# Ledger of designs, part 261: peptides against a protein of PDB entry 7PB4

Target 1, 105 residues: chain A of PDB entry 7PB4
Amino acid sequence: KMLNIKEYKEKLLSTLGEFLEDHFPLPDRSVKKKKKNIQESSVNLITLHEMLEILINRLFDVPHDPYVKISDSFWPPYVELLLRNGIALRHPEDPTRIRLEAFHQ
Target 2, 218 residues: chain B of PDB entry 7PB4
Amino acid sequence: DALQMAVGYFEKGPIKASQNKDKTLEKHLKTVENVAWKNGLASEEIDILLNIALSGKFGNAVNTRILKCMIPATVISEDSVVKAVSWLCVGKCSGSTKVLFYRWLVAMFDFIDRKEQINLLYGFFFASLQDDALCPYVCHLLYLLTKKENVKPFRVRKLLDLQAKMGMQPHLQALLSLYKFFAPALISVSLPVRKKIYFKNSENLWKTALLAVKQRNR

## One batch from the design tools (peptide; made by RFdiffusion4, then SolubleMPNN)

Design b2_p21_5_s2 (from b2_p21_5, 10 letters changed)
Fold by OpenDDE base, seed 4:
Structure b2_p21_5_s2 (fold): chain B 105 residues (1-105), chain C 218 residues (1-218), chain A 21 residues (1-21)
Amino acid sequence: as target 1 above (105 residues)
Amino acid sequence: as target 2 above (218 residues)
Amino acid sequence: MAEQQLRLMVEELVILTAELQ
């Protein structure tokens, strides 16, 4: 039973990955800016898949404080996407923190 | 130069120590406005100022004025637009600013250097169709962006649902007609053959400036 | 809708994750 669930989860993760790439791809901000010294904090934006992984992991690793701080690596459209669809929630007192919805409860 | 100083002011923010913060802000804003309408702005200047206008760093009045003068000298960087869209999603800008941005984006669409990354944002733009204030301008933008690969059954359903809710809006009809062109099998509904596609004249705010840009780049 | 489908997929993923814990 557990093996089947694990396999199904892995399949779902794969399907989700493909789905996210097809529908919500991250814009390639790899401006090969030549070496000029402007420390544009090349904050590497993470994929929506990676963002969801972080949120899911936090939900289960720290269930009493399932909130993740929105980092500069979080692409704002993805944050909005998750919030708008009720997939994530903002912390009521700290709008810089979001949690995944506890769909299992 | 005066423009660089003005841009730098907006980028760095007001230096805390000046008693005349509002006068300084107005001075720099007027500088940007004057240059933008007269000569257009460089892509780098637009990159900086566009982000500032949408970041919520300044008040809505200032942001609106900045956004209204985002007139290119030559081109707008796609990266600037992608960043700007990111700010729109943060929700720190007013509804009026969002409307103005979409109007701007439509008006300036041909001056954006490339569209590949903007096309990746198609889904985000499409999601904004549900906003009644944005819908006309988003439809126009989507009309410009839509490729065959974007025409999906679920989007067709959404557009038809919107039409059912909002009525037969010219901008929705225009977009649906384009969808039908790319994917006739997905749209069984007979669409009125409109000889003229009428979008709201989003470009009217920049019409004179755009003519000037086109003349300078001939 | 893609966004609705995303929600469903995430919901299912969360449920499955809970079942494995």
Scores: peptide ipSAE 0.643, ipTM 0.607, DockQ to the pose 0.339; fails the geometry check
Fold by OpenDDE base, seed 5:
Structure b2_p21_5_s2 (fold): chain B 105 residues (1-105), chain C 218 residues (1-218), chain A 21 residues (1-21)
Amino acid sequence: as target 1 above (105 residues)
Amino acid sequence: as target 2 above (218 residues)
Amino acid sequence: MAEQQLRLMVEELVILTAELQ
């Protein structure tokens, strides 16, 4: 039973990855490096998949404080996507922190 | 340069010490407006000012005025548009600013240098169809962006549901007609053969400026 | 809808993760 659940989880993660690439791809900041002076905030944006992994891991690793600080690597459209769909919640006192919804409780 | 000083003021923010903050703000805003309407703005200036207008750094009145003068001299960088959409999602701007942005985006669409990254935002634009105030302009934008690969069964269902709720809207019919063109098997409903695609004229605010831009780039 | 499907997939993933703990 446990092995089957692990295999199914892995399959779901793979399917989720493909789904996210198809429906919610990250814009490549392919701004060609030519003009030096705009401090392109060199912050590499993470994929929605990576963002979800961070949120899921935090939910289970630190259940008493499941909130993640929104970094510059978090693409704002992804944050909004998660919030408006009830997948994530903002911290009531700190809008810079979000948590995953505890769907298992 | 007066424009550089004005852009720098908006970028760096008001220096605390100025007793006449409002007069200084108005002076710089008028400088930007004057240059934008006469000559257009460079892509770099649009990048900076568009970000400022949507970031919530200034009040809605100021942001609206900045956004209204986002007129290119030549081109708008796609990256500027992607950044702008990112700010829209953060929700720091008013509903009226969002409407104005979509109107601007449609009006300036041909002046955006590339569309590849904007096309990746298709799903986010499509989600905004549920906003009644945005729906007409989003339909127009989607009409410009839609490729065959974007026409999915779930999006067809959503458009038909919207039509059922809102009635037979010209902008929605235009988009549905395009969807039927790309994927006729997904749309079983007989769409009235509209001879003319009708969108609300988003360009009206910039009509004179856009004509001038086209003349300068010929 | 893609957004609804995303929610369902994440919900399922969270539930599965909880079952494995």
Scores: peptide ipSAE 0.647, ipTM 0.607, DockQ to the pose 0.338
Fold by OpenDDE base, seed 2:
Structure b2_p21_5_s2 (fold): chain B 105 residues (1-105), chain C 218 residues (1-218), chain A 21 residues (1-21)
Amino acid sequence: as target 1 above (105 residues)
Amino acid sequence: as target 2 above (218 residues)
Amino acid sequence: MAEQQLRLMVEELVILTAELQ
C-alpha cells in the first residue's frame, strides 16, 4: 500500500510539473545584461513547482506554524494564483506570509 | 528636461518637502501627458511609468491618467508588459485599471518588440476571461496571441462554457473560430463562419495617437 | 479550468503526502 502511494505521488508530481510548464511557465527574464546601472537585484524567480514544494514541505515540517514568508523569489502572479484558487492562505496579521491550505484536515 | 524631471518624480515619489504636493503632481502628470500624446514616450519611460501606474503607488485617478498616456515613440519592451501583468495579478489596481490595461495592451500590441514572453502568460490572460468586464478585451488579446499549441481541450471547454453563460458574444465567437481553425477536432459545434471578425476596434482610445506614431516611424 | 485543475492536483498531493507520514 505505501509503495503504491509513493509511486502515485511521484507520478502526480511529474504530471503537475508538466501541467505547470504548459499552463503557468515562468517568463524568462533573459534580461540581457545591458550594463545600465539599475541594480534591479537579479532575483532569480522560482518556478511554481518549487513554490508549491516549499509550501507543502512547510505545512508538514512545521504544522504549528505552516506559514512561509513571501520572498522576492516568489513571482507575484504565482502567489496570487495560489491565493485566488484557495490553494494558499495569507496570514491574517502578516500579509507577507502565506500557508498552504491543509487539504488533509 | 521637463519629461525626465516628471518621470523621476513618479519613480522616486514625492519629495516630502514640497508644500504643494498636488500641484507638483499635476504639473508632472501634464508634462508626461503632453509629451506622450505629441511625440510618444521612449521604451525606458514607458517601462518606468507603466509599472508605477499598476503598482498602486498612486491613487486610481493618477494611475488611470498615466496608463492612458503610455504611448510609444517607437516600441514597447516586452519586459515592461510582463512586469505590468505581474502587477495586475497582485490586485493592487482597480478593476477599471485592469480593463484599461487590457485595452491598452490590445491597442499597443503591434508596438511590442517581442511576443515570446507574452505568449508564456497565455494561461494568466485566459483566466481573466471569467471577468465580464475584461472578457471582450481578453478575447481580443488571446486572438492575437493564440497559437496551435495553446489550443487545449480544457480551454475549449471553458470557452464553450463561457459562451453558454454569456451567450454568443462576437468576441467569444472570434476566439472560438480561431480555436476551430487550429484544432477542428476539438470543436464539433458548427460555428458560423463569420467572414469579418469584428472586435470592437471602435473604442480604441489611442486610435489618433497610434496613427501619429505610425506616421512618425515611416 | 486550468486553475481548478491545479487546485485539485495540489489537494491530492497534500492528501497523499499526509498518508505517507
Scores: peptide ipSAE 0.643, ipTM 0.603, DockQ to the pose 0.341
Fold by OpenDDE base, seed 1:
Structure b2_p21_5_s2 (fold): chain B 105 residues (1-105), chain C 218 residues (1-218), chain A 21 residues (1-21)
Amino acid sequence: as target 1 above (105 residues)
Amino acid sequence: as target 2 above (218 residues)
Amino acid sequence: MAEQQLRLMVEELVILTAELQ
């Protein structure tokens, strides 16, 4: 039973990855490193898949504080996508922190 | 020059020490407006000012005025549009600003240098179809962006559901017609053969300016 | 919609993850 669940989870993760690439691909920020001194910190945006992985891991690794701080690597459209669909929730007192919805509780 | 000073003011924000903050703001805003409508703005100026207009740094009235004068001299950078869409999703701009942005995006679509990254935002634009205020303009934008690969069964279903709720709207019919063109097997419903596709004239706000831009670039 | 499907997939993934813990 546990092996079947693990295999199914892996299959679902793969399907989710393909789904996210098809429907919600990350736009390539052409980091035109124009040399001018404004250190636009070339913060590499992470994929929606990576965001979900971070959120899921935090939910289970730290269940008493399942919130993740929104970093500059979090593409704002992805954050909004998760929030508006009830997949993620903002911290009630700190809008810079989000958690995954605890669908298992 | 006066334009650089104005753009710099908006970028850096108001210097605390100026007693007449409102007069200074109005002066710089008028400078940007005058240059934009007469000559258009450089891609770099649009990049800066468009982000400012959507970031929530200034009030809605100021943001609206800035956005209305986002008229290119030649081209708009695709990167500016991607950044702008990112700001729209953060929710710091008003509903009216969102509507104005989509109208602007449709009106200026041909002046955007590239479309590859904008096409990647297709799913986010499609999600905005649920907003009744945005729907007509989003349909027009999607009509311009839609490729065969974007026409999926779930999107067809969503468009048909929207049609069931909103009725046979001309903008929705135009998009559905395009979908049927790319994937006739997904749309079994007979669509009325409309000889002319009618979208709300998003260009009306910029029609004169766009004509001037086209004339200067000929 | 794709967004609804995303929610369903994430929901299932969370449930499965919980069952493995």
Scores: peptide ipSAE 0.644, ipTM 0.601, DockQ to the pose 0.339

Design b2_p21_5_s3 (from b2_p21_5, 9 letters changed)
Fold by OpenDDE base, seed 3:
Structure b2_p21_5_s3 (fold): chain B 105 residues (1-105), chain C 218 residues (1-218), chain A 21 residues (1-21)
Amino acid sequence: as target 1 above (105 residues)
Amino acid sequence: as target 2 above (218 residues)
Amino acid sequence: MKEQLLRLMVEELVILTAELQ
């Protein structure tokens, strides 16, 4: 039974990865290099997959404080997407922190 | 084409002069059913026919058949859904038609182009929880629509009162669990950890058609 | 469409993760 659940979880993770790449890719960096010297704060945006992994891990690793601080690596449209769909919640007192929905509870 | 003639018949109503009104109606209804199940309907066709099905223009049997074939080719307009909900307020449709509409709305939720105005109807859907026949499907719809801003103390009280009246229904528990997640301070009651959220299978009527729509839109 | 499927997939993933703990 546990082996079957693990295999199913691995298949779901793979399917989710493919789904996110196809439907929720990061914005292509290729848009206009307008040369203005604004320090390209080279903040590497993380994928939606990586963002979800962080949120899931925090939910299970620290169930009493399941909130993740929104970093500059969090693409704002992904944060909005997760909040809008009830996948994530903003902390009631700290708008810089979000948690995953506890779907198992 | 045959579909345009059929939609036009339902929109304009039966031409008075046809002696065989019932045969003509059945012919047009079969045309709509055939196209809807095979290819889906355009957003404009759904707009017209959904409005007709809920307006009370035709009998319950006809309205039920029209509503069962509201299968999109691509998308459903949010405006069509808003108009349809407005007819529910007028009360010209049967209870069975209302149930079927909520089942349809849950089944087709993904195919609705936008949700901004539907989210404004949250209060109307929430009020419909008091109808025992609608409650399972409305809970499912609210589970899809609920945002943190919708979770208010008065709605929590209403859900707990409803649970006290109806018992620990799986669909109501699913919605309460979502409410507790959004606003844990408002729900002091320990909810049983449900490993699975169970809603009534609203999709069963359209399962094959929905698979076909998803394949065409990939 | 895509956003609801995302929610369902994440929900299932969370449930499966909880079952493996």
Scores: peptide ipSAE 0.669, ipTM 0.420, DockQ to the pose 0.444; fails the geometry check
Fold by OpenDDE base, seed 2:
Structure b2_p21_5_s3 (fold): chain B 105 residues (1-105), chain C 218 residues (1-218), chain A 21 residues (1-21)
Amino acid sequence: as target 1 above (105 residues)
Amino acid sequence: as target 2 above (218 residues)
Amino acid sequence: MKEQLLRLMVEELVILTAELQ
């Protein structure tokens, strides 16, 4: 039973990865539009897959405080996507913190 | 050949300069239809055309005709089905196209080369049970896909709630019976032991074509 | 609808993760 669930989870993670790459890729870095002044903060944006992994891990590792602080590596459109779709919830008192929805509860 | 030209037309889209776009479209569509119903389509042709039918690149009438002729010569790639489901999620296809897709998916299920990735879409298909037009076909699909690992308490609750809303539908009872087989402790309700699982053989639009495919692959 | 599929995949992943715990 446990082995089958683990295998199914691993397969789902793989399929999710492919799905995210196909439908929710990071914006191509190549559109260096010349406008000077936006400090390209050298912050490496994380993939939506990595963002979800962080949120899932936090939900299970720290169930009493499942919130993750939004870093500069979090691409704002991904944060909005997760919130809009009820995949994530914003902390009621701290707008800089989000949690994954506890779909298992 | 004529089929390659037709597939290429749908893939690349209409070249702007053709004065008679509708006549050209109809010619290529008829070419695809004729080959598909006579011989079936190659897996690569199905991959291209199935994605086109669900992408919203063409109008609903064209998409419906393309989807109706997604008849395999031998096999359908699982990847093509996964891509197709992803397009259903984008919402560029009509409700009628969604119904037709689920009917197609059930009809062609045995011709799909693998089921591993499709099984991972179980949750997506399960959520589509809430659509009254999709529900009969989704129940049939889920009946084909359901493994013991898919039978969860929350899904049992959702199915029972759906049964309370829609009544004791034969397709829903078939799925619940399968759930009870895998997880008898989750379903306390005595389900009538239906000897025959009757999914409405909604007139399999492809029945004749599928018989021909099975005869060619023997 | 791709966004709905994303939700459903994440939902399933969370449920499976909870069952392995």
Scores: peptide ipSAE 0.643, ipTM 0.632, DockQ to the pose 0.589; fails the geometry check
Fold by OpenDDE base, seed 1:
Order: C-alpha cells, then sequence, then structure tokens
Structure b2_p21_5_s3 (fold): chain B 105 residues (1-105), chain C 218 residues (1-218), chain A 21 residues (1-21)
C-alpha cells in the first residue's frame, strides 16, 4: 500500500514537472527590454516546480509555521498564479510570506 | 499522398495565396474523413490532427469534424491524449467539442497504448464532474481509470454531494459502486445492487469504425 | 483551464504527501 502511494507520488511529481515546463515556463531572459533603468537584477528566478517544492516541504516540515518568505527568486507572476488559484495563501499580517493550502486537512 | 497533403494543410495552415480557402479546406477535410473511416489514421496523424481540433486554430464546425474522424488504424499515443487534455485546460474549444472529446476518449480508451499518464490526470477529470454536460462521460471515463489509490474520502464526499444535487443518476451510481468496491468503509450508504452498469453509449458515433479496427488488428 | 489542472495536481500531491507521513 505505502509503496504504491510512493510510486504514484513520484509519478505525479514527474508529470507535474513536465506540465509546468510546458505550460508555465519562466520568461526567456533574452527579451532585453532596452528601457534604461531596469537594473539587471542578477537574481536567478526559480521554476514554479521549485517554488511548489519549497512550499510543500515547508507545509510538512514546519506545520506550525508553514509560511515561506517571498524572495527575489520568486517570479511575481508565479506568486500571483498560486494565490489567485487558492494554491497558496498570503500571511494575514505579513504580505511577504505565503503558505501552501493545507489540502490534506 | 493526398492524406499527407491534407494533414500538412491543417498543421501548417492555409497557404495565404489561395483565393478559394473554403473549397481547399473542405477537400482536405474530406480526404482525412475518407481515410480515417476506411483504414483508420496512424498514431502520428492522430497526434497532429487531435491537437489541431482542440487548439482553436479552426472554427468549431471544422474542429468537430476532425475530432469525429480521430479513428486509429492501430493505436493512439497516450501523449496525444495528454496534449489534448492540456488544450481543454486552455479553454479555446467549445463546450460541444469538450463533450465530443470525452465521448471520443471513452470510445477509444482501449486503443490508447498506455494509461499511466492518463491516470495521473484523474484529479482533472474528477473536477470535470461538476459540468452537467460532461458528467455522464466523465463518470464513464473515471469508471475505466479508477484505482484503489484514487478512492479518497474527499472524492467520496464530492460524489455524494453531486448525487444529492443531481439525483441517483445511472452513471454516478456506477462510479459510486466502483468506489464502494475499492473502499467499502468510505461509503456507508446502501447502493442499489445494479446487475448491469449503464453508461450512455459514447461508442455509438464510432461503433462501425471500432468494429472495423478490431477486425483489422485481429 | 491549465490553472485548474495545476491546482488539482498540487492538491493531490499534498494529499499523497500527507498519507506517506
Amino acid sequence: as target 1 above (105 residues)
Amino acid sequence: as target 2 above (218 residues)
Amino acid sequence: MKEQLLRLMVEELVILTAELQ
């Protein structure tokens, strides 16, 4: 039973990864919008897959404080995507913190 | 050949210079229809044409005709089905096209080469139960896909709530009976012992073609 | 929509993760 669930979870993770790459890729960095003042913030944006992994891990590793601080590596459209779909929730007192929805509760 | 030219037309789109775009479209569509119903289509041809039918590249009438002739010669690639479901998510196809797709998916289910990735889409199909037009066909699809690991308490609750809203529908009862088989402890409700599971005959559109495919592959 | 599928996949992943703990 547990083995089958684990295998199913791993398959789901793989399929989710492929799905995210196909449908929610990071914007190509190559569109140098020539507008002068945007400091090329050398910030490495993480994938939506990596963002979800961080949020899931935090939900289970620290269930009493399941919130993750939004870093500069979090692409704002991904944060908005998760929030508007009810996948993530913003902290009520700190708008810089988000948690995954506890779908298992 | 004529089929390759037709598939290429749908894939690449109309060459700008043709004054008679509608006649050219109809010619190529008839070519695809004739081959599909006579011999079936190769997996690669289905991959291309199924994506086109669901992408919104053409009008609903054309998409409907393409989807109706997605008859395999041998097999359908699971990847083609996954891509098709991805297009359903984009919402560029009509409600009638979605219904037709689920009917097609149920009818062609045995001709899909693998089911592993389709089984991972279980949650997506389950969410589509809320659409009254899709519900009968989605129940049939879920009946074919459901494994013990898919039978969860929250899904049982959703099915019972749906039954409370829609009444004791035969397709919903079939799915609930399967859920009770896998997880009897989750379904305390007495289900009518149905000797026969009745789904809407999704196969009716392709019955003759499917018989021909099965005869050729024997 | 793609976003609905994303939610459902994440929901299922969370549920499966909880069952494995």
Scores: peptide ipSAE 0.651, ipTM 0.617, DockQ to the pose 0.597
Fold by OpenDDE base, seed 4:
Structure b2_p21_5_s3 (fold): chain B 105 residues (1-105), chain C 218 residues (1-218), chain A 21 residues (1-21)
Amino acid sequence: as target 1 above (105 residues)
Amino acid sequence: as target 2 above (218 residues)
Amino acid sequence: MKEQLLRLMVEELVILTAELQ
């Protein structure tokens, strides 16, 4: 029973990864922001897959504080995507923190 | 090959310069239809055309005709089905196209090479039960897909709520009976023992073609 | 609808993760 669930989870993760790559890819870095002086803080944006992994892990690792701080690596459109779809929720007092929806509860 | 030219036309889209775009489209569509119904389509051709039919690249009439001719020569790739479901989620297809897709998916279910990834879409299909037009076909699909691990308390509640709303639908009863078989403790309600499970005959559109496919692959 | 599928996939993933704990 547990083995089947693990295999199913792994397959779902793989399918989700492919789905995210196909439909929610990161923007090509080619948008040269014309603004000269902003130090190329080459903030490495994480994939939506990585973002979801972080959120899922936090939900289960720290269930009493399932919130993740939005870092500069979080592409804002992904954050908005998760929020508008009810996949993630903002912290009521700290808009810089988001949690995954507890779909298992 | 005329089929390759037709598939290539749908994939690449109409070449800008043709004054007779509609005639060209109709010619290629008829080519696909003729081959599909006579011989079936290769898995690669289905992959391309199924995605096109659901992408919203063409009008609903064209998409409907393409989807109706998604008849395999041998097998349908599971990946093609997963991609197709992803397009359903984009919302660029009509309600009628969604219904047709689920009918197609049920009719072609045995020709899909694998079911592992499709089973991962169980939750998506289950959510589509709320659509009254889809519900009969989704119940049939779920009846084919449901494993013991899919039968969860929240899904049982949703099915019972749906039954309360829609009444004692034969397709819903069939699915509930399967759920009760896998997880009798989750369904306290006595279900009518039906000797025969009746789903809407999704195969009717493809019955002749499917018989021909089965005969060729024997 | 892409977004709906995403939600459903994440929902299922969360549920599966909970079942494995």
Scores: peptide ipSAE 0.651, ipTM 0.624, DockQ to the pose 0.588; fails the geometry check

